# Peptides against a protein of PDB entry 4GMN, part 285

Target 1, 375 residues: chain A of PDB entry 4GMN
Amino acid sequence: RYANITLLALVTLASIGTDFQETLVKGNQGSRESPISAADEEWNGFDDADGDAMDVDQKSSSGEDQEEDYEEIDVKEDDEDDDDDSITSEMQADMERVVGADGTDDGDLEDLPTLRELIQTAVPQLIRLSNLPIDSDESLTIQSHALSALNNISWTISCLEFANGENANIHNAWYPTAKKIWRKTILPILEADSADLKLATQVTSLAWAVARVLHGETPTDGNPHRKFISLYHSSKQQAGGNSNSIEEPEDPFQGLGVKCIGVVGSLAHDPAPIEVNREVGVFLVTLLRQSNNVPPAEIVEALNQLFDIYGDEELACDKEVFWKDGFLKHLEEFLPKMRTLTKGIDKRTQPELRTRADEALLNLGRFVQYKKKHA

## One batch from the design tools (peptide; made by RFdiffusion4, then SolubleMPNN)

Design b2_p27_6_s3 (from b2_p27_6, 18 letters changed)
Fold by OpenDDE base, seed 4:
Structure b2_p27_6_s3 (fold): chain B 375 residues (1-375), chain A 27 residues (1-27)
Amino acid sequence: as target 1 above (375 residues)
Amino acid sequence: SRQEFLRELARKYQEQSKKLAEETAKE
């Protein structure tokens, strides 16, 4: 009973999060920004493996063929104008307020009651469920679903623009909750040092979504960037040894390696400690140097993270890391390799990967030229 | 748009919240 209600609530919250991501992706397809493909974790349905084959004794009751003459009831399609005016006038009024409200700095979601309830009521419960003691397969299932729901919610919020004070009310409401997810869900799971790659993938996806909003303001306690770098390396070692086909996700950008890069890249943004930035920057540049053994999607993500981290010359990390550690030389030396890598991607079989690689190659050329002018 | 997203968010949350409430009331 309580388990079923909890599971249903988790499935419901996960589905809401997925539907929101899909709606954002569809809404953003009109603007030139690349769809954040990270949202399409298909909820693989509960394979109820316990088909207890109850031998239903097929008692052959020879029920007589009563040909009930189904009279064609000519159901007049009364054009009931299903005024799917299911958008209550209150919801519509709330939305008009959200667009017209100059961002009151207080993080008040008065104008967003649904998002308020999601952040203030649902997320704290999901955090609680995600950090329960694991003592059964049921508790593992609950944790997995709670992580999925948190992932979907966090990804959805991370798709909002927060630059230049946009969505400041949502940002201010989410920010303390995002820090709570980090401290109460992500860090404890990362510290448990579980060999479960499924759990590691789920927590890393969630960590990326959270870190995409918090950036360098993500709590640095316990050096989480090093844990994700270690997880990256461990995942590569396991994939090389045991033929336990962790089904490589059909989407190359859903791989644990990409997720690890996305997390550590996001963690390295200003105002991250310069040493955190350096360790991440060196990791990312090292991937480019080792590109012959790195999946193309991870190279694309590593490049994008490097552009975002080191795009601003006014930041301390530009002088103290980018120039000091000679990253420009490594990026310039990588240009011909990136051209070869990008050309090697079949446009027919991997159109998205090819498009994102073509963009990353273009941006790499521009970035190298930019940095050479500002040297 | 931001508006359409938030409308759909609100709608979906209300729909799923109602469904959850109905299912929890049957048990």
Scores: peptide ipSAE 0.024, ipTM 0.563, DockQ to the pose 0.057; fails the geometry check
Fold by OpenDDE base, seed 5:
Structure b2_p27_6_s3 (fold): chain B 375 residues (1-375), chain A 27 residues (1-27)
Amino acid sequence: as target 1 above (375 residues)
Amino acid sequence: SRQEFLRELARKYQEQSKKLAEETAKE
């Protein structure tokens, strides 16, 4: 009874978080910015002040316009106005306040009772359940579901814009909870040094979601970046041995390697300690140098993390790491390799990977040119 | 929009919470 209720609650919380993530992705796919791909953010760090529009000589290769008659499948939007009036006027007013409140109210989610209950009531219970002693298969199942729920909640919150003081109330409410997830769930699991790759993948996914909000403010206690770098290398050693390795997820961007890169990249953002930034930057640049043995999705993620970490020249890491350790040379030497890698991805079999690789290649060219101008 | 997302989030949470309560009440 109590175990079944707990399991049902965990499955429900995990389902909610998945549905939200999918809704964010679909909402942003209407705008070309897929929010799961923080990679699809055009690196807007170029002040377009110098209007030297490189004439992209669009050599109009006159490919014959095969007018593929897209049969407009007249999807009758049956506007079943199921006005499920279940959105209480309070919940609607709460949402208008979240978007409209320039309110300096320091983390008061008065205007978001559902999100408040999720952060203040549900998440603390999930942290407790994820940190139970593993003494049975039931305890392991509870931990896995608690981690899944925490992951989905954390990912959903990480898809909110917090730049320019947007969502400050949500950020302020989430920030202490995110720190608690890190210290009470993520660190203890990483310190247990379990050979369970499933658990490692779950905790790494959660760590990435949490680190996407906390960035360089993520607790540096016990050098977690080194643990994720070690996990990256260990995962590569295990995949080479047993042919019954955990099926590489069909989505190349859901791999443990990509997740490890995403975590350590996020941990290296300002105001991270310069030594943490350096160790991560060296790791990422080393992946580019070893690109012949690295999956394309991991290269794409490593590039995007390098752009985000070193895109701002005013940050201490630009002078003390990027320039001092000579990263520009490695990025420039990688450009022809990236062009070859990207062209080697089949657009028919891996369209998403190809698109994200084409974007990362474009951004790499721009980034190298920018850094050369500002040298 | 961000507003529509947060509304859908709140709706889905309430719906799933209600469903959970109904399922829990049947046991």
Scores: peptide ipSAE 0.025, ipTM 0.580, DockQ to the pose 0.060; fails the geometry check
Fold by OpenDDE base, seed 3:
Structure b2_p27_6_s3 (fold): chain B 375 residues (1-375), chain A 27 residues (1-27)
Amino acid sequence: as target 1 above (375 residues)
Amino acid sequence: SRQEFLRELARKYQEQSKKLAEETAKE
């Protein structure tokens, strides 16, 4: 009885989260920002304003404007007053407040009752369910569904902009809960050192979502970055040997390797300890050096993480790691390999991977040029 | 948009929380 109610609750919460990811993906299909690619913003290096705009006279080849007469389909507004009163005036007012409020710094979600209940009531229960003793297949199912729900909630929140104090109220409400997920759910599962690749994939996805908000403020207890680096290497060794087809996800960016890179990259951001940053930076640069045996999606993610970690020259990691360990040379040597890799991706069969690789190649060129000017 | 996402979040959370409450009340 209690187990069935718990399972139903978890399936329900996981379904909510899946439907949110789909809604985010559909909502973002109109804006160029994929929910994973908040990092796909072109790294606009600090534009030194004085760069002479070389007038590339792209001769306007006057292609003849075929005025295709779009017949005005007179869509008769059948005024079916379907009073779908389902959007209560309260929900509409709450959404206007989320968009309009210069967020009060206090982490008060008074104007966001549903998000407040999700963070304060639902997530603490999911954390408890993810920490149940695993003594049965039922307990494993409960854990898997609790992790799925936590993942979907955490990914959802991680898609909000928190830069420049945006959404400060949501950030401040989420931050202690994110740390609790890390300490109570993620770390215990990582410490159990389970050979279960399904569980490892679930916890790594959750860890990435949490680390995308906490960044370098993610708890360093037990050196979690080393565990994810180890998991990355272990996953590559297993994929090479046993034909137990863990069906490679149809989406190359949903692979365990990409998720491991995303986690460790996020963990290495300022104010992460310099030694954590160094170990991650060396790992990422090593992937680029070994790129012939690395999936293109993992290379794209590793590049984006390197740009985000080392894009700011005022950070201690720029001097103490990037310059000191000679990362620029490795990035410059990788540039021609990235051009070859990107050109090898078929636009017809892998359009997303090609787009993200073209962007990462462009950003790599800009980043190398930027770092050479600031050398 | 962010707004549509938060709307859908709120709607689905409320709907599913209600279903959960109704199912837990029937057992």
Scores: peptide ipSAE 0.020, ipTM 0.529, DockQ to the pose 0.058
Fold by OpenDDE base, seed 1:
Structure b2_p27_6_s3 (fold): chain B 375 residues (1-375), chain A 27 residues (1-27)
Amino acid sequence: as target 1 above (375 residues)
Amino acid sequence: SRQEFLRELARKYQEQSKKLAEETAKE
């Protein structure tokens, strides 16, 4: 009973986080950066097994073939936009305010009551549930659902624009909570070094969502970037051996490899320590050099991370890493390989991957030309 | 307590999900 109520609450929190993300994605379709869809964790509904199948023997009465000529009423398909009514009026009102609010600089969410309750009340409970001692399959299930709920909430918040002081109230409310998730949930799970790939995928997804907001201000204690790089390499070694591949997610951007790249890329932004930036930058450039053995989605993510990390020439990492370690040469040598890779993606079977690869190829050409002018 | 919070949370969201299912079933 108590376990079932806890699980129901966690599943419902995870669902709400997904619904918020989907609505932010639909609302932000006017802005160029497609937020990454959360993985559709199929809600395995509660098997209510207690359906007593009463065998009602309905006798087959053979009623006669009256061909009633049903006139084709031309039902105009009114394209009723299936506004997925799954969003509560309170949630919708909070989202409309988040998209429309001239951010008050105070970390007060008085005008965003649902988001405030998620950050201030729900997240601290989820952190506690995700950090419980694992002593049973029930405690492992509770941890998994707590991680899913934290992931969905963190992803939703990471889809907000925080540049130029936009959404500063939400940023200021989230920032200390994001650091708490990192220190109390992510780091302890990474330090446990579990062989559980499901848990590793969940914690990596959560780490990416958190790091997309914290960037280089993510706590560097224990060098977590090296743990994610190690996890990336370990995941590739396992996929090459046993055909019990965890079903590669249908979405190529939901793979553990992409998530690892997204985390370490986000961790390497200014003001990250130059050695953290260098280790990540070398990892990303090495993926481009080894591109024949790297999934296209991971190449797209690695390129985007490289553009974001090294786009500003005023940053210390531009001089001390990008130029010093000769990254421009590697990017220029990769251009013809990227053209071949992008052309090899079927537009019919993988339209999103092809679009994102075409964009990354265009940006790579522009980035190389930019850096050559500023050399 | 944590258990009271999770119960109240589960109750609120079960009520919301039920309202939502009742609204979507009327259209």
Scores: peptide ipSAE 0.020, ipTM 0.530, DockQ to the pose 0.029

Design b2_p27_6_s4 (from b2_p27_6, 19 letters changed)
Fold by OpenDDE base, seed 4:
Structure b2_p27_6_s4 (fold): chain B 375 residues (1-375), chain A 27 residues (1-27)
Amino acid sequence: as target 1 above (375 residues)
Amino acid sequence: KERERLLELARKYSQQAAALAQEVAAE
């Protein structure tokens, strides 16, 4: 009974996060950032199947007709029906305020009561639920749903613009919570070294969403970038061996490989330690060098991460990694391969992948020209 | 209707999930 209520709460929190995300994506159609495909985690309803009908032997005790005068306790149905519309209106008003905020309302998070409640009340509970001892299939299910809800909330928040002090109230409220998710949810799961690819995919998706806000300020304790690089390589080894196709997600950008690249790319941004940046940069450039064996979506993500990490020439990583390790040469040598790769994507069957690849190709050409001018 | 009821339930159940997470951690 309690499990079903917890699961319903988790599914609902995940749904709220998705609704916020969909609303943000619809409102923010003017901003350049890639629509994060809502993980339609289909609510796999509990199959009610194996209700073993224990035959409760109805003993027919014929006890006598005492007409006890049941006093009709007039339970006033207090028509509490009016309060339901208020919460949906507040949530909608929060969504509209978050979407309609032209970055100028340095409002208190008090003006966003639903978002405040999600960050301050729901997320700390989801973190707790994600940290339960895994001793049963039920605890694993609770962890999965808690990770899903954290993922949807974290992705939604990561779609907000925080550059130039935009949404600073939300950023300031989220930032300590994001660090808590990282330290309390993500790191322990990564340390458990589970062979569960589903769990690895969920935690990596969450890690990407969190790292998209924290960037190089993401805690570097235990070198998590190396764990995600290792997970990337492990995911490639498993895909080659067992023809139990974990169905490649219909969306090429939902693959564990893309998510690993997104995480490590985000972790490598300034002010990340220069050696973390180097290890990630070398990993990403190595994917481009090995592009014949790398899915196009992973190449697109690796390119975008390289542009974002090394786009600023004032950063220490530009001199100490990009120029010192000769990344420009590798990007220039990759440019003709990227043209071939992009042209090989069928616009009819993979329109999104083709669009994202065309953009990444255009940006690669611009980036190479920019870096050549600043050499 | 059912989604709205789930959202109100989410607020009530976020508080209850805290209580439940305390109960499950105490068992």
Scores: peptide ipSAE 0.021, ipTM 0.556, DockQ to the pose 0.041; fails the geometry check
Fold by OpenDDE base, seed 3:
Structure b2_p27_6_s4 (fold): chain B 375 residues (1-375), chain A 27 residues (1-27)
Amino acid sequence: as target 1 above (375 residues)
Amino acid sequence: KERERLLELARKYSQQAAALAQEVAAE
């Protein structure tokens, strides 16, 4: 009886987290229908399609106006008054405040009551449920749903801009909770060292979402970056041997390998310990060197993480790791391989993977050129 | 109405989850 009610709770909380995310995405991006993941689907990442193209102020001259004929797709507004009662008017108002918050809102979460209740009331319960003793299939199911709800909430919050003091009220409210998720949910599951790849995928997705906000301030206790690197290698060894189709998600960016790269990349940001940064940087550069055996999506993610970690020359990791360990040479040697890899992706069958690979290739060229000027 | 229902569901479910966690921690 209690298990079924708890399960329904967790599904409802996961759905609320997804609905918030969809509202944020719809608020920031024009009318691209991201497919409504069913309320039971774990949101396992978003397309960072708005990649900050490094604003290299190239004054490129007057190229010709090709009038690309925008075919007006006459989206028939079928006025189906489906009472999409999913997003409450107050959830919408909270999201409109988050999206419309000019970076001057020193406000407390007093003006964001739904988000406040999610962080302060729901998440502490989900952490507790995810940390229950596993003694039955019911307790394992409860843990899985608690992880799903934590994942969706954590991802949604990780989509907010926190740079330059934006959303500082949300960041300040989330930060201690994110650390609690890490210490009470993620670390215990990683320490249990279960052979369950489903659980490993769930905890890694959650870890990525949490680490996208905490970055190098993520607790380094027990060397979690090494656990995720080990998990990456273990997952590749299992996939190569047993034809047990773990249904690789249809989305190449939802794979456990990509998630492991995203976690360890995020963990390596300043102010991470320099040895953590080094171990992660060496791992990422090693993937590029071994690119013939690495999925294209993992290469794209590894490149993006390398750009984010080593983009700032004022950081200690630039001198102590990037230059000392000779990463520039490896990136330069990889550039022609990346061109070949990107050209090998079919635009018709994998349009997103191709777009993200074209962007990562462009950014790699810019990054190599930048680092050569600052050598 | 629906918000109050979702919040009351979330609250009720969080309380039931709390009770379950206490029961499991007491065994």
Scores: peptide ipSAE 0.021, ipTM 0.546, DockQ to the pose 0.038; fails the geometry check
Fold by OpenDDE base, seed 2:
Structure b2_p27_6_s4 (fold): chain B 375 residues (1-375), chain A 27 residues (1-27)
Amino acid sequence: as target 1 above (375 residues)
Amino acid sequence: KERERLLELARKYSQQAAALAQEVAAE
């Protein structure tokens, strides 16, 4: 009885987190419909379509680079209008305020009562439920649902812009809670060294969502980046050996490998310790060197993480890691391989993977040119 | 058994990543 009520509450909290994400995404997306997973599915990532296009100051070098006419394939998303009336008028009003707030209101979460209750009331209970002693199948089920709810909430919040002091009220409210999720939920599960790949995938998804907000300010206790690098390698060995494939997600970007890359990339951002940044940067560059044995989606994610980590030349990691460890040479040597990889992806069977690979290839060319000018 | 194997693999790959980091830093 208590477990069923707890499970229903956890499913409801996971749904609220998804609905909140969908509305935030629709509010920020003027035009790019990213396929939102159904309300019952654990949201496992966001298409960072709003990756900061490095404002490469277009000095008008009039190179007649032939515009290859990319035919826009009009993918009709079948809008299954499941009008799930689950969004309360209060949640909708909070979402409209978050999306419509000109980032100048240093307001308290007083104007965001639903989000406040989610962060201050719900999340502390989810942390408690995710950190219960596992002694039964019921406790495993409760942990899984608590992780899913924490995942959806954490992803939703990670979709908000926090750069340049935007959403500072939400960031300030979330930041201590995100650190608590990391220390009380993520680290204990990682330290348990479970052979459960489902649990590892859930905790890694949650870790990515949390690390997308905390970045290099993520607690370094117990060297979590090494645990995720280790998990990445362990996952590759299991997939190659045991035909008990946990159903590889149909989406190549939802794989445990991609999630591990996303986590460690996020952990390596400034102000991460240079040693952490170096270990992650070398891991990512090593994936590019070994690209023939790495899934394309993991290459795309590894590239995006490298751009985000090393895009700013004023950061200590640019001089102490990127230039010192010769990463530019490895990126330049990878360009022809990336072109071959991207061209090898069938636009008809894997349209999203192809689009993201084309974007990552374009960005790699720009990034290499940028770094060559700033050498 | 499987947990011990994963822990051993985990340790082995952390050592390999650290060794690769040293190789890239020495190039």
Scores: peptide ipSAE 0.000, ipTM 0.308, DockQ to the pose 0.019; fails the geometry check
Fold by OpenDDE base, seed 1:
Structure b2_p27_6_s4 (fold): chain B 375 residues (1-375), chain A 27 residues (1-27)
Amino acid sequence: as target 1 above (375 residues)
Amino acid sequence: KERERLLELARKYSQQAAALAQEVAAE
C-alpha cells in the first residue's frame, strides 16, 4: 500500500515536469503541434530558444537593402474560445504578484506559497526518497521516481531568468536546496559507480538542471566534472557494441551525451576553479576536433557551452584557459566542418536539430570574429 | 506569460507534491 501511494506520489511529481516542459515548449513554439506524448516521458531539458543572442553591437552600417519578401503567413486567428475557466482567482493573483514583485521581497516566497511548499516541503522529502537504501526492486522504483520528480522541479526552476537580479526571491530560496540536491542526491549516486544507464541518465538530467542554476558555484568536491566526462565516454562505448538500442530518445537533444556536455559546461562557468574550467574546455574542444564521430546534437551543445563559458573576456578563464590553451585556433578550424555538418542535417526529418545547428554555426562565426578582434 | 505559466504549473504541482510529501511523511 505504501509503495503504491509513494509511486502515485512520485508519478504525479514526475508528470509535473513533463506537463511543464510541454507547456513551455508550446509557449515558445507557436502553432507547431509537436506530438510530445505528455504522460510517461522524463523531462530531460528545455529548448533554450530564448538564449541571449549575444548583443555583439555590430555597428556594421552598410549592408544593402535586399528586400527579401517575407511572405506574410496569414496565421488565421482561429478564435477557439475554449473558455477553460479552470484558472482559479488565486492562480491569477499569484501570477500578478510575480510580475509586480519589486526585488525587495525577502527569500521566504510569501507571494508564492506553492513554490515555497515545493522547495521547502516536497523537495526535502524527494531528496530523502532518492537516498533510501536500495534493498529491493521497490526501493529502486522509488529512487527512480524521486529522481524524475527532482529532475522536473529542477528543470522548471532552471528556466526562470535569474540574470540582473530577476526572480531573486526564487533564486535565493532554490539555491540552498539545489546545493542539497547536488550533495545528497547527485554525488552519492555518482560515487556508487553503478553500471545502470537508466539511473545514470536520470542523475545526469537532474545534475544538468541543478547546474544550470548553480553554474560555477556548484560544489566541486570529488571532481564531479571528471565523473560526467567518464560517463560520456562510457556511454559511447556501450552504444557502439549493443545493437540493443536503448531507444535513442526520438529527440537528439535528450541523449545522455548531450546531458553530460550540459552538466560539465555548466560546472565550468565562473567562479569554477581554473583547472575544472580547463579540463571541461579541453573536453569540449576535443569533441569539435573529433566531430566526425560525435552526434550533431552534442556538437551543438558543446558549442553553446563554449560560447557561454568563454564569452566574457574579463573572466580569468579567458586569459588562463581560452587564450593560453589556444582554443581560438580549434574553433576556426572547426568552422568549415560545422558548415558541412549543418548542411548534412535534413530539415524535413530533423527540423529542430537543423535550426539549432544553423544558430550554433552563426554564433560560431560571430564568436570567432569577436575573439579575433579582442586578441 | 511564460513565467506566469511556469508559476502556475509550479503551483499546481507543488500542492500535489506537498500533499504527497505529507502522505509519505504520515505513513
Scores: peptide ipSAE 0.019, ipTM 0.538, DockQ to the pose 0.063

